# Designs tried in a protein design run: peptides against a protein of PDB entry 9IZ0. Part 186

Target 1, 345 residues: chain A of PDB entry 9IZ0
Amino acid sequence: ITCLGSNGHTYKQLVKGGNDDLRQDAVMEQVFEQVNGFLRSYRKTSQRNLSMRTYKVIPLALKTGVIEWVQDTIPLGEYLDSAHKVYHPKEWSLSTCRKLIAEKQMEDLETRLKVYDLVCRHYRPVFRHFFLESYADPVQWFTTQTNYARSTAVASVLGHVLGLGDRHGQNILIDKTSGEVIHIDLGIAFEQGKKLPVPECVPFRLTRDVVDGMGITGVEGVFRRCMEFTLETLRREEDSLLSVLEVLRYDPLFSWLISPLRRMKKQKMQLENFNQPESGNITTDASRDPKIQRNNVSGESEAERAILKVRQKLSSTLSVEASVGELIRIAQDPSYLALMFCGWS

## One batch from the design tools (peptide; made by RFdiffusion4, then SolubleMPNN)

Design b2_p19_7_s2 (from b2_p19_7, 9 letters changed)
Fold by OpenDDE base, seed 2:
Structure b2_p19_7_s2 (fold): chain B 345 residues (1-345), chain A 19 residues (1-19)
Amino acid sequence: as target 1 above (345 residues)
Amino acid sequence: EEKLKELEEFLKKLEEKRK
């Protein structure tokens, strides 16, 4: 929709309605705005303009709301699918790669590693081309690639600390003007991604294409240093961050658990990518919203567990450099990536 | 405010048409 603002300007808005809990997105965006306050107050992060890119979410009802239309963006996964066809037309299709990983999903780790390696050899990274295509001016190219590495570093630390899940290429937008990443669909947080049919086993998305966008230095340049400064800021502001999360503990509308409906929807989307359309009209009569009596006792215990896990991730037991080093290692480890639905891209 | 209210009414009408 297009809205006329009180300032006389027209704004394009996305109206989202149906089964998506926009309140979860709105709450996570509020947490990101508070964290952006911490990043602006700390000299090491402020000097680099480190921020989590946010978008405005206005929840209007339990399942409806208005999302700010992020102009000049593309989903990472949409760009990558198009770019792989252009730059590597003789390599395997995304659908072929998905099918092979999928057919071996129930096999042992050794078999899954062999399939992952095979897919990686036939589906090479291309995301560096986003910057090479979009920015003919060397200063603009360098600035935009730097902004990408910075924004990815902030999002990686925050995504780890808050346990943000479902970070597939369609839930990560690239701003074509700034090169910054914008994370969308924030309804899987506080490690609830581990409860998906394919458990999330990496702290954040740091796949080969995500790294290829960082340029020749990969993770060892701007990205690592910006992760370190972001984690240092979050450790400094631990009590402030935990206080923000404690307010959410008492929000009766906030869900610390993945909804059974969202879990089923993700399970179906993972399975429908496997089945050709056998036209079985399973009219799942979505009309029976079971009034899941939220046992208040279960919600408080899960909130407490989530807050405890955030505190554990902010622990100063290891140096910032050692902690970031281990996170980068795990996020790139083939033994974890081979277990994931889209760990090759 | 008025445009937010108009949007809420429009969304309410869309939700009523989906029932």
Scores: peptide ipSAE 0.000, ipTM 0.264, DockQ to the pose 0.021
Fold by OpenDDE base, seed 5:
Structure b2_p19_7_s2 (fold): chain B 345 residues (1-345), chain A 19 residues (1-19)
Amino acid sequence: as target 1 above (345 residues)
Amino acid sequence: EEKLKELEEFLKKLEEKRK
């Protein structure tokens, strides 16, 4: 829908209908705005303009709402698919890579590692070309690549702490103006991604293409340092962050669990992506709401477990540097990436 | 070794289907 604002500007808005609980997205965006307040208050993060990029979500009903259209963006996965065809036309297609990984999904780790290594050899990183193509001025190129590394670092720490899942290339937008990343579809949080048919085993997305966009230093520079400063800020504001999450614990509209319908929809998308190109307009008319008796007692117990996991991730038992070092190691570990739906790019 | 040969044969068949 296009809305005319009272200021005379036209705003594109995405009306999302169906089984997606936009209240979860709206709540996660509210948490990100609070975290952005913390990042602005601390010198180390404020001096670097560290923020989680947010977008406005207005839930209208249990299954409908309006999402602000983020202008001048491209999905990471859309850019990568196009760029791989241009820069590496002799390499394997994304569909071929997906098929090989999925055909071996039930195999042992050793077999899955061999398939992952093979896919990696036939599908090389290209995301560095986004910055080289989009920014002819060296200062603009360096600035946008720096903004990308910074925004990815914030999103990686915050995504890990909040247990944000479903971080595939279509749920990560790139701002073409700033180079910053924008995370969308936030309805898989608090480690509910581990309950997907293909469990998420990494703390955040740090695939070879995500790293290639950081330039010649990869993770060793702006990215690592910005992760450290972000985690230091979140540890300092632990009580403030937990207080925000405790307010949400008693919100009867917030689900700490992945909806069975959303789980089934994601399962179908994972199965259907074997056979069709991403035409994003599958109106699944699944109008049969089984009356899920929300046992309120189960929701409170899962909220408590989620808050305890957030507290555990903010623990100062390890240094910030050691904690970030371990997160980066795990996020890049082939033994985890080989288990992912798309761990190679 | 056998699983590696099966993978190599599967890849050869995929490459032959792409020609």
Scores: peptide ipSAE 0.005, ipTM 0.385, DockQ to the pose 0.040
Fold by OpenDDE base, seed 4:
Structure b2_p19_7_s2 (fold): chain B 345 residues (1-345), chain A 19 residues (1-19)
Amino acid sequence: as target 1 above (345 residues)
Amino acid sequence: EEKLKELEEFLKKLEEKRK
């Protein structure tokens, strides 16, 4: 839809309907705005204009809302699929890679590592081409690639601390003007991604294509330093951040748990990649409300555990450099990436 | 070991069919 603002400007907006609870997205965007306040107040982060890119979410009902249309963006996964066909036309398709990883999902780690290596050899990184194609001016190229590395560093630290899940290439937008990343679909937070049918085992997305976009230095330099400064800011503002999360503890509309509906939707999307013949009439007898034994883990007990886990991630037991070094190591570890739904790009 | 060789041969045949 297009709305006319009281200022006489027209704004494009996306009306989202369906099974997605936009209240979680709206709450996470509010947390990001508070964190952006901390990043602006700290000299090391403000001098680099470090921020989590946000978008406006207005929940209208349990499953309906208005989202600000982010202009001049492309999903990372859409760019990568298109660019891979151009630069590597003789390599495997994304569907071929997904199928092979899925077919071996139940195999041992050694087998999954061999499959991951094979997929990686037949699906090479291309994301560096985004910057080379889009920015002919060397100053614009360098500035935009720097903005990408900075925004990815902020999103990586914040995504780890808040336990953001479902960080696939369709939920990460690239701003074509600034090179900054915009994270969307924030409904999986506080480590609920570990409860997906394919558990998330990396702290954030740092796949080969995410690194290829950082240019020749990869994770070293701008990305690592901006992660360090972001984590230093969040550790300094720990009490302020925890106070923001404590307000969410008392929000009766905020779910600290992945909704059964979102879990089932993600399960279907993962199973559709298995050529299991339709013979399993999973009659979605919508009338069998599965007695999910709601183990009456009070929503309060889940909120308390989530806040405790955030505090643990902000612990100063390790230096900022050591903590960032370990996060980068884990996020790039083939032993974790081979276990992911799409760890190769 | 034998299952790993069978997998390597299977993956190689899959690589040859996808070229």
Scores: peptide ipSAE 0.013, ipTM 0.471, DockQ to the pose 0.036
Fold by OpenDDE base, seed 1:
Structure b2_p19_7_s2 (fold): chain B 345 residues (1-345), chain A 19 residues (1-19)
Amino acid sequence: as target 1 above (345 residues)
Amino acid sequence: EEKLKELEEFLKKLEEKRK
């Protein structure tokens, strides 16, 4: 839809209907706005204009809302699929890489690592070309690449601390003007991504293409330093951040757990992204509801557990540098990336 | 297709080395 703003400008907005609880997105966007307040309050973060890019989410009903249309954006995964076809036309297709990783999902780590290495050799990073294609001016190129590294650093720290899941290339938008990342579909948070059919094992997305976009220094320099400054800010504002999350504990409309319906939908989307529709009647026998004992873990007990995990992630037991170093190491570890749905790109 | 076949053969050789 197109809405007229109070300023007389027309804004395109996406009306989202269906099983996606836009209240989860709206709440996470509110948390990001509070964190952006903290980032503005400290010299090290404010001097670098560090922020999590946000978008307006207005939940209208349980299954309906309005999302701000983020203009001049492209999904990271859409750009990468297109760019790989252009720059590496003799390499494997994304569908081939996905199929191979899927076919070996039930295999041991050693087999999965060999498949991951093989996929990596036949699907090389291309995301540096986004900046080279879009920005012929060296100052604009440097600025946008810097903004990308900064925004990715903020999103990586926040994604880890809040346990933000489902960070595939379609849920990460790139702003074509600023080079900043915008994270969308925020309804898998507080480590609920570990409950997906393909569990999330990394703290945030730091795949080879995500790193290739940072330029010749990769994770070293702007990205690492901006992660450190962001984590330093969140550790200082721990009590403020936890107080924001405690308000959500009492929100009866906030779900600390992934809904069974959302889990099934994400499972289906993960499977459908592997199968091109060969016209075979796969009667999905919906009868294998695994009797997951609904331990009626009260929503309160899951909220408490989530808040405790946030507190643990903000612990000052390790230095900021050591904590960031370990997060970067884990996020790039082949032993975790080989387990992911799309850990190679 | 040819690269997929080469990979299926490589994976089969890896499975045979684990037996």
Scores: peptide ipSAE 0.013, ipTM 0.413, DockQ to the pose 0.028

Design b2_p19_7_s4 (from b2_p19_7, 12 letters changed)
Fold by OpenDDE base, seed 4:
Structure b2_p19_7_s4 (fold): chain B 345 residues (1-345), chain A 19 residues (1-19)
Amino acid sequence: as target 1 above (345 residues)
Amino acid sequence: DEKLKALKELLKKLEEKKK
């Protein structure tokens, strides 16, 4: 739909119907706007225009809402699949790589590392080409690559601190104009990604293609410094950030836990993304529901645990540089990436 | 050049499939 704003501007909007609760996305976007306030108030972050790119979410009901259409964007995963076919047409398909990783999902770490290395050798990074292709002007090329590294740094720190999950290539949009990243589908937060059928083991997405987009300096340029400034700002504003999260503790509409339905949907989507070759009748024998002991953990105790974990991630026990260094190390560690659904790109 | 053209066509086809 297209809406005329009270300011006379026309806004394109996506009406989303379905089983997805947009309330969690709306709340996370509100938290991002507050964090963007902190980033604008602090000299080191404001001078670099550091922000989490946001989009408007208007939940209309439990299963319906309006989302701002982010114009001139492409999903990272959609670009990478297309670019990989063009630049490396003799390498393995994304489906082949996914299948090999899936077939070894239940194996030991050593076997999974060998398969991850094998996949990495047959699926090379291509994301550098996005900037080379999209921007003929060298100044525009450098500016957009810098904006990408900056926005990725903010999203990486904030995503780690808030425990954002499900950060696959379809949930990360790239703005074709600015080079900035836009994170979407924010319904997995506060480390609930660790409760997925394929647990998330990394603090944020820093795969080979995510790094390839930063250009020749990789993580050691704009990205690392912008992570440091972002984390320094969040540590300074710890009490303000925790106060924002405490308001959400009292929101009866906010879920601190991944819903069983959303978990099942993500499980099905993970399985379907593994099972693309053509012909097999997917008899989803959904029969082995592991007896998840419904520990009636009160939603209140999970909110308290989530807030405590945010506080722990903002701890000044390590320097900003040491903390960022460790986060970058873990996010690039093959021992974690080999365990992920798509850790190679 | 040819690879860049092929990528632009692929991206365009993907954008057209999203409409």
Scores: peptide ipSAE 0.000, ipTM 0.250, DockQ to the pose 0.029
Fold by OpenDDE base, seed 1:
Structure b2_p19_7_s4 (fold): chain B 345 residues (1-345), chain A 19 residues (1-19)
Amino acid sequence: as target 1 above (345 residues)
Amino acid sequence: DEKLKALKELLKKLEEKKK
């Protein structure tokens, strides 16, 4: 839809309908705006214009809402699939890589690591080309690549602290004007991604293509330093961040748990990405409802556990540098990436 | 709507307590 703003500008907006509770997205965007306030308050973060890129979410009803159309963006996964076909036309397709990882999903870690390494050798990083293609001016190229590394660092720290899940290449937009990342579909938070059929084992997405976009310094440049400054800011504002999350504890519209419907939808999407459309009427008899042990954990007890995990992630037991170093190590560890749905790009 | 409004008002009060 196109809406006329109070400022006289016309805005394109996406009407999202379906089973996705846009209230989750709207609440997480409000948490990000509060965090952006903290990032503006500290010299180390404000001097670098560090922010989580946000978008406006207006929930209209239980299953409908308006999302601000983020103009001049592309999904990371869409760019990578297109660019990989151009720059590496002799390498494996994304579908071939997905199939091989899927076929070995139930195998041991050693077998999965061998398949992951094989996929990585036949699907090389290309995300550096986004910046090289989009920006002919060297200053603009350097500025946008720097903005990418900065925004990715903020999103990585905040995504870890809040336990954001479902961070696949279609849920990460790249702003073509600034180079900044925009995270969308925020309804898997507080480590609920670990409850997916393919559990998320990394603290944030730091795949080879995500690193390739940072340029020649990779993670050791702007990215690491901006992660450190972001984590330092969040540790200083711990009580304030926890106070924001405590407000959500009393919001009966906020779900601290992944909904069974959303879990089933993500399960189906994961499985459909593995199945070629063989036209076989597999009536999957929906009768084997895996006994979802409704752990009758009160929503309050899940909120308390989520807040406790946020506090633990903000602990000053390790230095900022040591904590960031360990997060970067884990996020790039093949032993975790080989377990992911798409850990190679 | 009222709960999201109440959440925004409570967040605003938390911001006002930090000033």
Scores: peptide ipSAE 0.005, ipTM 0.347, DockQ to the pose 0.016
Fold by OpenDDE base, seed 2:
Structure b2_p19_7_s4 (fold): chain B 345 residues (1-345), chain A 19 residues (1-19)
Amino acid sequence: as target 1 above (345 residues)
Amino acid sequence: DEKLKALKELLKKLEEKKK
């Protein structure tokens, strides 16, 4: 839809209908706006203009809302698929890589690491080309690459602390003007991504293409330093951040758990991405989802556990540098990336 | 090659100033 603002400007908006609860997205955007307040108040983050890029979400009903249309953006996964075909036309297709990883999903870690390495050798990083193609001026090129590394650092720390899941290449937009990342579809938070059919085991997305976009210094550039300053700010503002999350404990519309419907939808999307239509009647007997005894764990007990886990991630037991160093190590560890649905790109 | 190396070194120095 197109809305006319009170200022006389026209704004494009996306109306989302169906089974997706936009309340969780709206709440997470409110948390990001508060965190952006902390980042603006702290000298080390303010001097670097560190922020989580936000968008407006207006829930209209339990499953309907309006989302701000982010102009001049592209999904990271869409760019990477197109760029890989241009720069590496003799390498494997994304579908071939996905198939090989899936065929070995039930194998041991050693076998999965061998397949991951094989896929990595036949699907090379290309995301550096986004900046090289889009910005002919060296100052614009360097500025947008810096903005990308800064934006990715903030999103990585905040995504880890809040336990944001489902961070695949279609849920990360790149702003073509600024180089900033925009995270969308925030409906998996507080480590509920570990309950997906393919469990998320990395703290944030730091795949080879995400690193290739940072340029020659990779993670040892602006990215690591901006992660450190962001985490230092969040540790300083721990009580303020926890107070914002405690308000959500009393919101009866906020879901601390992944819905069974959303879990089933993600399971189908993972299976459909493996089924090119060869016409074989595989009656997958969906009947044997083990009845995880839904003990009536009150939504309040899940909120309390989620808030406790945020507090644990903000612990000052390790230095900021040591904590960031460990997060970067885990996020790039092949032993974790080989277990992911798409850990190679 | 030399121009690419010099550009890489200049970019590294500019990035170190932004840290």
Scores: peptide ipSAE 0.008, ipTM 0.331, DockQ to the pose 0.013
Fold by OpenDDE base, seed 5:
Structure b2_p19_7_s4 (fold): chain B 345 residues (1-345), chain A 19 residues (1-19)
Amino acid sequence: as target 1 above (345 residues)
Amino acid sequence: DEKLKALKELLKKLEEKKK
């Protein structure tokens, strides 16, 4: 939809209808705005302009709403697929890599690691080229690469703490103007990604291409330090963050569990990404919504478990540096990345 | 409803204390 603003400007808006719980996205955006308040109030994060990039979500009904169209963005996965064809035309296609990984999905870890290593040798990182292509001025290049590393660090800490799932290259947008990351489709939170057909085992997406975009320092320097300052801010503001999440505990319309429908859509998308994109109009026969009387008791117990996990992730048992070091290690560990649907890029 | 209202008021008071 295109809307005319009171300022005379036209704004594109995405209307999502059917089965997408836009109320969950709107709630997660409200949590991000509160966290952005904490990041602005703390000197170490404010001096670096650390923020989670947000977008407006207006839920209109239980399964319908309006999403702000984020202008001047590209999905990370779309850029990477295009760039690999340009810079590495003799390497394997993304479809070949996906096929080899999923043919071995039921094999042991040793076999999956061997296939992952083979795919990695035949599909090399290219995301550094985004910054080299888009920014001819060295100051703009350095600024945008720095903004990318900063925004990725904030999103990585928040993604871990809130247990955001489904962080594939189509759910991560790159702002072409600022170099910042924008996370979309926030419908898998509080570690519900572990309930997907391919369980998510990493705390956040830190694949080889995500690291290649940070330039020659990789995860060292800007990214690591910005993760540390973000985690330090969230630990300081733990009670405030938990109070925000407690509001959601008493929201009868907030879903602490992945819906069976979202799980089925993800299972279909994982299976259909094996077959060519036939543009088949999935006429969703919306007919039999079973009235799952969500027993309020089960929702409250899941909310309590989710809040307890957030508190555990904010524990000061380890230093900020040790906690960030372990998160970075796990997020880059081949033993976890080899288990993912697309852990090589 | 009343608990959600009380918790929104508590959040508003926490925001006012940070100003």
Scores: peptide ipSAE 0.008, ipTM 0.367, DockQ to the pose 0.014

